# Designs tried in a protein design run: peptides against a protein of PDB entry 4N78. Part 111

Target 1, 186 residues: chain A of PDB entry 4N78
Amino acid sequence: HFQVICRLLGYQGIAVVMEELLKVVKSLLQGTILQYVKTLMEVMPKICRLPRHEYGSPGILEFFHHQLKDIVEYAELKTVCFQNLREVGNAILFCLLIEQSLSLEEVCDLLHAAPFQNILPRVHVKEGERLDAKMKRLESKYAPLHLVPLIERLGTPQQIAIAREGDLLTKERLCCGLSMFEVILT
Target 2, 155 residues: chain B of PDB entry 4N78
Amino acid sequence: MAELQMLLEEEIPGGRRALFDSYTNLERVADYCENNYIQSADKQRALEETKAYTTQSLASVAYLINTLANNVLQMLDIQASQLRRMESSINHISQTVDIHKEKVARREIGILTTNKNTSRTHKIIAPANLERPVRYIRKPIDYTILDDIGHGVKW

## One batch from the design tools (peptide; made by RFdiffusion4, then SolubleMPNN)

Design b2_p15_8_s3 (from b2_p15_8, 7 letters changed)
Fold by OpenDDE base, seed 1:
Structure b2_p15_8_s3 (fold): chain B 186 residues (1-186), chain C 155 residues (1-155), chain A 15 residues (1-15)
Amino acid sequence: as target 1 above (186 residues)
Amino acid sequence: as target 2 above (155 residues)
Amino acid sequence: SPFLQKLIEIAQQSL
């Protein structure tokens, strides 16, 4: 699903969605969640000492339940606050999954473009084969596929410009060094 | 352009007119040959003359048709070339627009990105609100990062 | 003959 979304939206669509999600998350965090947190802080016991271990786990739990009774009984916490937190969580997860899917798509694009961009795959060398000879053979094999040099040789100035720009755009992908998710987490 | 215009406005219409006129003339020639043969005392001479006129007339018509046909073909070739050029221009514009759109899109998404911290150190660097335009630092794209992603196409 | 003239004219127009 996320792959399809990435393909459909493209960079622009993803950017728009991410921006809107960030706005929503910010709104939720600074608005409703903040208000609930403030309210919770107000009702939080000022002094809550750890009960003696002698009461055992049930007794300790009962103690904290009693101390936090007002918080536990706060129905809006379970409904509104937790729902908002879920929404935030879902938004974060969505962003993560979109980024991952986008990264995969970009990687695929890079891999598909590689033969045309003088990017040779790492070749597994069998025992006894010279790496250099194999690389040279591969280079020779794929040399005719180098699109930009080919167009530079045979194309019009306009075609050359477009080819170079296209090549640059193909090479420059977010997955190569940029993360959206890190921005979202900040 | 001038050549195409000349073909369309002058040569082809002129050739068509010439062909039409030739048709009319052929009818007159035929009538003449018939009458000449009937009236001539020397039928053999009249026949040879008729053959000569017929051959000449046919050659003339053939020439006119050939010329007209060649002009039409030339016209079509020029038009085809113009269409190809137009197609190329449209494609160029389309590609330019697409590249532009892509650049815009990348800028838009780029502002939502930060450099991947290569440093394993989880320094929770407080997001400095630095709206620094994430200058796409043209770091050489290390494609080696892709080596670990996906089932390597076993070549 | 007028015919020859027309033929010549036709031939000349075909050139």
Scores: peptide ipSAE 0.026, ipTM 0.621, DockQ to the pose 0.009; fails the geometry check
Fold by OpenDDE base, seed 4:
Structure b2_p15_8_s3 (fold): chain B 186 residues (1-186), chain C 155 residues (1-155), chain A 15 residues (1-15)
Amino acid sequence: as target 1 above (186 residues)
Amino acid sequence: as target 2 above (155 residues)
Amino acid sequence: SPFLQKLIEIAQQSL
């Protein structure tokens, strides 16, 4: 599904969706969640000492439940705040999955473009074959597919310019060095 | 453009008119030849004259048809060339627009990106021996680094 | 065609 979404939206559509999601997340974080966090900080016990380990895990849990009773019983925390946190989480997950899907599409595009851009696949050398000879054979095999040199030779100046720009755009992919998800987390 | 216009407005219509006039003239020639043969005391001479007129008329018509056909073909060739030029122009514009749109889209999405923490690739300690600039073996961009990113989400 | 006109003229002259 995410792959289809990436294909349908393209870079621009993905950017728009991501921007809107970031706005929503920001709004949730700076608005409702922040307010709840502030409220929680106000009602938080000023002194919460670690109970003696002698009370055991159940006793310690009961102690904290008692200390945090007002917080736990805050109905809006359970309903609104947790829902908003869930929405934020879903948005983050969505962004992650979109980025992953986009990266996959970009990799596929790069792989498909590679023969046309003088990018040779890694050659698996069988035992006894010279790597250099195989590489040379591959270079020779794919040399006619080099699009930019081909167009530079046969195309109009306008076509050459477009081919160069297209080649650059094809090479400059987000997956090569950029991450959207890290921006979302910061 | 001027040549195409001349073909469309003058040469082809003129050729069509000439051909039509030729049809009318052929009918007149036929009538003349028939009457001449009937009225002539020397039927053999009249027949030879008729043959001469027929041959000449046919040659004239053939010439007119050939000229008209060539003009039409030339017109079509010019039009085809114009269409090819238009197609090329449209394609160029379309590609330019697409590239522009792509650049805009990439700028927009680029704002939402940060540099991936490249794991400290071990400093390829340049071996001390400056080996001859090995032919820029474009290290195939090992897109396999991306293989690890894609495997998990079979969604 | 000037030629056909001439043919007609010749034919008419032979008349």
Scores: peptide ipSAE 0.022, ipTM 0.620, DockQ to the pose 0.008; fails the geometry check
Fold by OpenDDE base, seed 3:
Structure b2_p15_8_s3 (fold): chain B 186 residues (1-186), chain C 155 residues (1-155), chain A 15 residues (1-15)
Amino acid sequence: as target 1 above (186 residues)
Amino acid sequence: as target 2 above (155 residues)
Amino acid sequence: SPFLQKLIEIAQQSL
């Protein structure tokens, strides 16, 4: 599903969606969640000492339950605050999955473009075969597919310019050194 | 432009009219030859005259058809060339627009990206000036990083 | 035109 979304939206659509999600997350964090956090801080016991170890695990649990009783009984936390936190979490996960899917698509595009851009795969040398000979064979095999040199030889100046720009755009992908998710977390 | 206009407005219509006129003339020649053969005392001479008129008429029609055909072919070639030029222009515009759209899209998404810190240190250093266009350090795209992610095409 | 010449020749032969 995320792969299809990435293909459908493209870079522009993904950017718009992520920007809007960031706005929503910011709104939730600065609005409702912040208000609840402030309220919780006000209700939080100022003096919460570690209970004596003599009470054992059940007694300690009861102690903390009693100290936090007002917080636990605050019904709005479960209904509104936790729901908003869930929405924030979902938005973050969505962004992560979109980025991962986009990265995969970009990798696939790079792999498909490689033969046309004079990018040769790593050759596994079988025993007894010279690496140089195999590389030369591969170079010879893919030489006719080099798109930019082909267009430079046969194309118009306008076509050459477009081919060069297209080649550059094909090579420059986000997956090579950029991360969107890090920006979302900040 | 002038050549195509001449072909469309003058040469081809003129050739069609000439061919139509030739049809009418051929009918008259045929009637003449028939009457001449019937009325002539020398049938051999009349036959020879008919042969001569037939040959001349066929030659004339052949010439008219050939000229008209050549003009039509020339017209079609010119039109085909014009269409090819138009197609080339449209393709160029389309490609230019697509490249431009892609560049705009990349700028927009680029604002939402940060450089992958190669340093293992998890310090989320908030990049100070988000506003600096991340100079795409054209680091040579090491595609070898992708070697481990893809379904190993077992070549 | 060679074609026209040939047509004329054929016409002359058919005649």
Scores: peptide ipSAE 0.025, ipTM 0.610, DockQ to the pose 0.012
Fold by OpenDDE base, seed 5:
Structure b2_p15_8_s3 (fold): chain B 186 residues (1-186), chain C 155 residues (1-155), chain A 15 residues (1-15)
Amino acid sequence: as target 1 above (186 residues)
Amino acid sequence: as target 2 above (155 residues)
Amino acid sequence: SPFLQKLIEIAQQSL
């Protein structure tokens, strides 16, 4: 599903969706969640010391349950605050999955473009074959497919410009050095 | 433009008219040959004359048809060339627009991106030995390096 | 034209 979404939206559509999600997340964080956090901070015990280890895990749990009783019993936390946090979480996950899917699509595009851009795959050299000889054979095999040099030789100036720009756009992908998710987290 | 117009307005219609007129002329020639054969005491001579007229008439019609056909073909070639030029122009515009749209889209999404921290952890310790400048064998860009970034293909 | 010449030749042969 995410792959299809990436293909349908393209870079522009993804950008718009990401921007909108960021706005939503920001609104949730700075609005409702912040308000609940402030309220929780007010209700939080001023002094919460770690119980003695002698109480064991159950005793420690009971202690914290008692200390946080008012917070746990706050019904709005479960109904509103946690829902908003879930929405934020879903938004983050959505962004992550979109970025991953986009990266996959970009890699596929790069792989498909590689023969046309004089980018050769790593060749597994069988025992006894010279790597150089195989590389030369591959270069010779794909030489007619090198688009930019071909267009430079046969094309009009306008076609050459378009081919160069297209080549550049094909090479410059987000997956090569850019991350959206890091920006979302900041 | 002028050549195409001349073909469409003058040469092809003119050729069609000439061919039509030739039909009338051929009918006259046929009538003449028939009458001449009937009236002639020397039927062999009349037959030879008829053969000569038939050959001439056939050659004339063939010429007219060939000329007309060539003009039509020329017209079609000119039109095809014009269409190809138009197609090329449209394609150029389309590609220019697409590139522009893509650039805009990339700028928009680019604002939402930051550089991946390539942890340069591995100091490529240049081995101390100045190994001979190994001819820069263009190492194929291993896009599989990108496979590690995409959680998708766990091999 | 070569075509016309050929047509004439064919016509002459049919005769």
Scores: peptide ipSAE 0.026, ipTM 0.628, DockQ to the pose 0.013

Design b2_p15_8_s4 (from b2_p15_8, 5 letters changed)
Fold by OpenDDE base, seed 2:
Structure b2_p15_8_s4 (fold): chain B 186 residues (1-186), chain C 155 residues (1-155), chain A 15 residues (1-15)
Amino acid sequence: as target 1 above (186 residues)
Amino acid sequence: as target 2 above (155 residues)
Amino acid sequence: DKFLQQLIEIAEQSR
């Protein structure tokens, strides 16, 4: 699903969705969640000491239940605050999954474009073969597919300009050095 | 443009009219040849004259058809060339627009990105002293400590 | 011109 969304929205659509999600998250954090956190801080026991281990697990649980009774009984916390936290969590997860899906799509595009851009994979060299010779053979094999030099030789000035720009856009992808998710976490 | 216009407005219509006129003329020639053969005392001469007219007529029609066909082919070639030029222009515009849109989109999404901290995983310089893997000695959990806890049925 | 010539030749041969 996320892959389809990435393909459908493209860079522009993803940017818009991410911006809106960030606004929503910011609104939730600075608004409702902040208010509930402040309220929780007010009702939090000022002194909560660890009970003695002698009370056993049930006794310790009961102790904490009693100390946190006001918090547990706060109905709005369960219905509103936790829901907002879930929304924030979902938004974060959505952003993560979108970025991952986009990265996969970009990698696929880069891989598909690689033969046309003189980007060759590392060749596995069997024992006894010279890496350099194999690489040269590979280069010669794919040389006719090198698009920009081909267009520079055969194309019009306009076509050359477009080919160069297209080549640059193809090479420069977000997955090569940029992260959206890191921005969201900051 | 002038050549195409001449072909469309003058040469091709003119050629079609010429073929039509030729058809009418051929009918007249046929009638003449038939009558001449019937009325002539010298049938052999009349036949030779008919052959001559037939040859001339066929040559004339062939010429007219060939000329018209060549003009039509030329017209089609010019039109095909024009269409190819238009297609090329449209493609260039389309590509330019797409590149522009892509650049705009990339700027927009770029604002939402930061550089991946390639934290060069500092080569964990293996401390020279390989700390001997502290063998996790699983101390057996002595469950006897729990023997005194609970109402065990003394058998 | 070649086609016309061929037709003329055919016509002449039929003669």
Scores: peptide ipSAE 0.019, ipTM 0.711, DockQ to the pose 0.011
Fold by OpenDDE base, seed 1:
Structure b2_p15_8_s4 (fold): chain B 186 residues (1-186), chain C 155 residues (1-155), chain A 15 residues (1-15)
Amino acid sequence: as target 1 above (186 residues)
Amino acid sequence: as target 2 above (155 residues)
Amino acid sequence: DKFLQQLIEIAEQSR
């Protein structure tokens, strides 16, 4: 599903969606969540001493339950605050999955374009074969497929310009060195 | 453009008119030849004259048709060339627009990105003492060591 | 005679 979304939206659509999601997250964090956190901080016991270990795990749990009774009984915490936190979480996950899907799509595009851009995979060399000789053979094999040089030789100036720009756009992908998710986490 | 216009407005219509006129003239020639043959005391001479007129008329019509056909072909070639040029122009514009849109889109999404922190490859400080690669001798896993751990019925 | 002349002229022009 995310792959399809990435294909349908493209860079423009993804950018718009991400921007809007960031706005929503910001609004939730600075608005409702912040208010609940402030309220929770106000009702939080100022001094919460660790009970003696002698009370055992059940006694310690009961102690904390008693100390946090007001927080636990705060009904809006479960309904509104946690829902908002879920929305934030979902937004973050959505961004992550979109980025991953986009990265996959970009890698696929790069791989498909590679033969036309003189990008050759490293060939597995069997024992005794020279890597250089194999690479040279591959280069010669794919040389006729090099789009930009071909167009530079046969095309009009306008076609050459477009081919160069297209080649550059094909090579320059986000997956090569950019992360959206890191921005979201910051 | 001037050549195409001349073909469309002058040469092709003119050729069509000439062909039509030729048709009318051929009917007259036929009538003439028929009457001449009937009235002539020397039928052999009249026949030879008719043959001459027929040959000439056929040659003329053939020429007119050929000229007209060539003009039509030329017109079509010019139009085809114009269409190809137009197509090329449209494609160029389309590609330019697409590239522009892509650049805009990339700028927009680029604002939402940061450089991937290449994890500083902690310089694997090669431990000073290169411990000799202990030849990992694959000791066969002795599965008999597990024989005593299970609740299995010792037969 | 005029018609024949025209035919002749057309034929000559075709050469």
Scores: peptide ipSAE 0.022, ipTM 0.711, DockQ to the pose 0.009; fails the geometry check
Fold by OpenDDE base, seed 3:
Structure b2_p15_8_s4 (fold): chain B 186 residues (1-186), chain C 155 residues (1-155), chain A 15 residues (1-15)
Amino acid sequence: as target 1 above (186 residues)
Amino acid sequence: as target 2 above (155 residues)
Amino acid sequence: DKFLQQLIEIAEQSR
């Protein structure tokens, strides 16, 4: 699903969605969640000492339950605050999954473009074969597929310019060194 | 442009008119030949004259058709060339717009990105000894290893 | 022109 979303939205659409999600998250954090956190801080026991071990596990549990009774009985905490926290969590996960999916798509694009951009994989060399010779053969084999040089030779100046720009755009991808998720976490 | 205009406005219409006129003329020639043959005392001579007129008429029509056909073909070639040029121009504009849109999109998403802290991954010094690519021997997954795992019916 | 020539030739041969 996320891959399809990435393909459909592209960079522009993803940017818009992420910006809107960030706004929503900010609104939730600074609004409802903050208010509930403040309220919780006010009702939190000022002094909560560890009960003596002599009370055993049940007694200790009862002690903490009693100390936190006001918090546990705060119905709006469960219905509203926790729901908002889930929404924030979902938004974060959504952004993460989009970034991962986008990275996969970008890698695929790079791999598909590689033969046309003179990017050759390292080939396996059998015993007795020289890597350099094999790579040279491979380069020669794919040389006719190099798009930019081909267009530079056969194309108009306008076509050459477009080809160069397209080549650059194809090579430059977010997955090469950029992260969106880190920005979302800050 | 001048050549195409000449073909469209003068040569092709002119050729069509000429062909139409030729039709009328052929009818007249046919009538003449028929009457001449009927009225002539020398039928052989009349036949020879008819053959001559037929040959001439056929040649004339063939010439007119050929000329017209060539002009039409030339017109079509010119138009095809013009269309190709227009297509090329449109494609160029389209590509330019697409590239621009992509650049804008990348700027927008770029604002939402930060550089990955490439932890100085220790240069994995590729061990000098390129491990021989272990021939991936597809060992068939022996599923019988699982036969003893679970409450399966021991036969 | 070749076609016309051929037609002319055919016409001449039928003579």
Scores: peptide ipSAE 0.018, ipTM 0.704, DockQ to the pose 0.012; fails the geometry check
Fold by OpenDDE base, seed 4:
Structure b2_p15_8_s4 (fold): chain B 186 residues (1-186), chain C 155 residues (1-155), chain A 15 residues (1-15)
Amino acid sequence: as target 1 above (186 residues)
Amino acid sequence: as target 2 above (155 residues)
Amino acid sequence: DKFLQQLIEIAEQSR
């Protein structure tokens, strides 16, 4: 589903969706969630000491339940605050999954374009074969497929310009060094 | 353009008119040949004359049809060439627009991105021995870095 | 065949 969304929206659509999601997340964080956090901080026990280990896990749990009783019984925390946190979480996950899906699409595009752009994969060299010789053979094999040089030789100036720009756009992808998710987390 | 216009406005209509006139003339010739054959005392001569007129008439019509057909073909070729040029122009414009849109989109999404903290590229400690400038071998893009990104695509 | 040839010749002469 996310792959389809990425294909349908393209870079522009993804950018718009991400921007709007960021606004929503920001609104939730700075609004409702912040208010609940402030309230929770007010009702939080000022002194919460770790019970002695002698009480065992059940006793420790009961202790914390007692200390946090007011928080646990706060109905709005379960209904509103947790819901908002779920929404934020879903938004974050959505962004992550979109970025991952976009990266996959970009990688596929790069892989498909690679033979036409003089991007050669690392050839597994079997023991005893010269890497250089194999690479030269590979280069020679794919040399006729290099689109930009071909168009530069045979094409009109306009075609050459378009080919160069297209080549650049094909090579420059977000997955090569850019992260959208990191921006979302900041 | 001038050639196409001449074909459309003069040559092809003129050829069509010539064929129509030829049709009318053929009917007159046929009537003449029929009457001449009936009235002539020398039927053999009349038949030979009719044959001559028939041959001439058929040749003329064939020529007119061929000329008209060639003119129509030429017209179509010119039009096809014009359409191809127009298509090429439209395609170039379309591609230019698409590239521009893509650039804009890239800028927009780029604002929402930050550089991935490239882990400390191990400083390629240049071996102390200045080995001969190895020709810049474009390091193939290692796509394996992306193998862990996404559901289930083990390349 | 002769008739066709004559037609061709006449057509060529008309060119």
Scores: peptide ipSAE 0.019, ipTM 0.705, DockQ to the pose 0.012

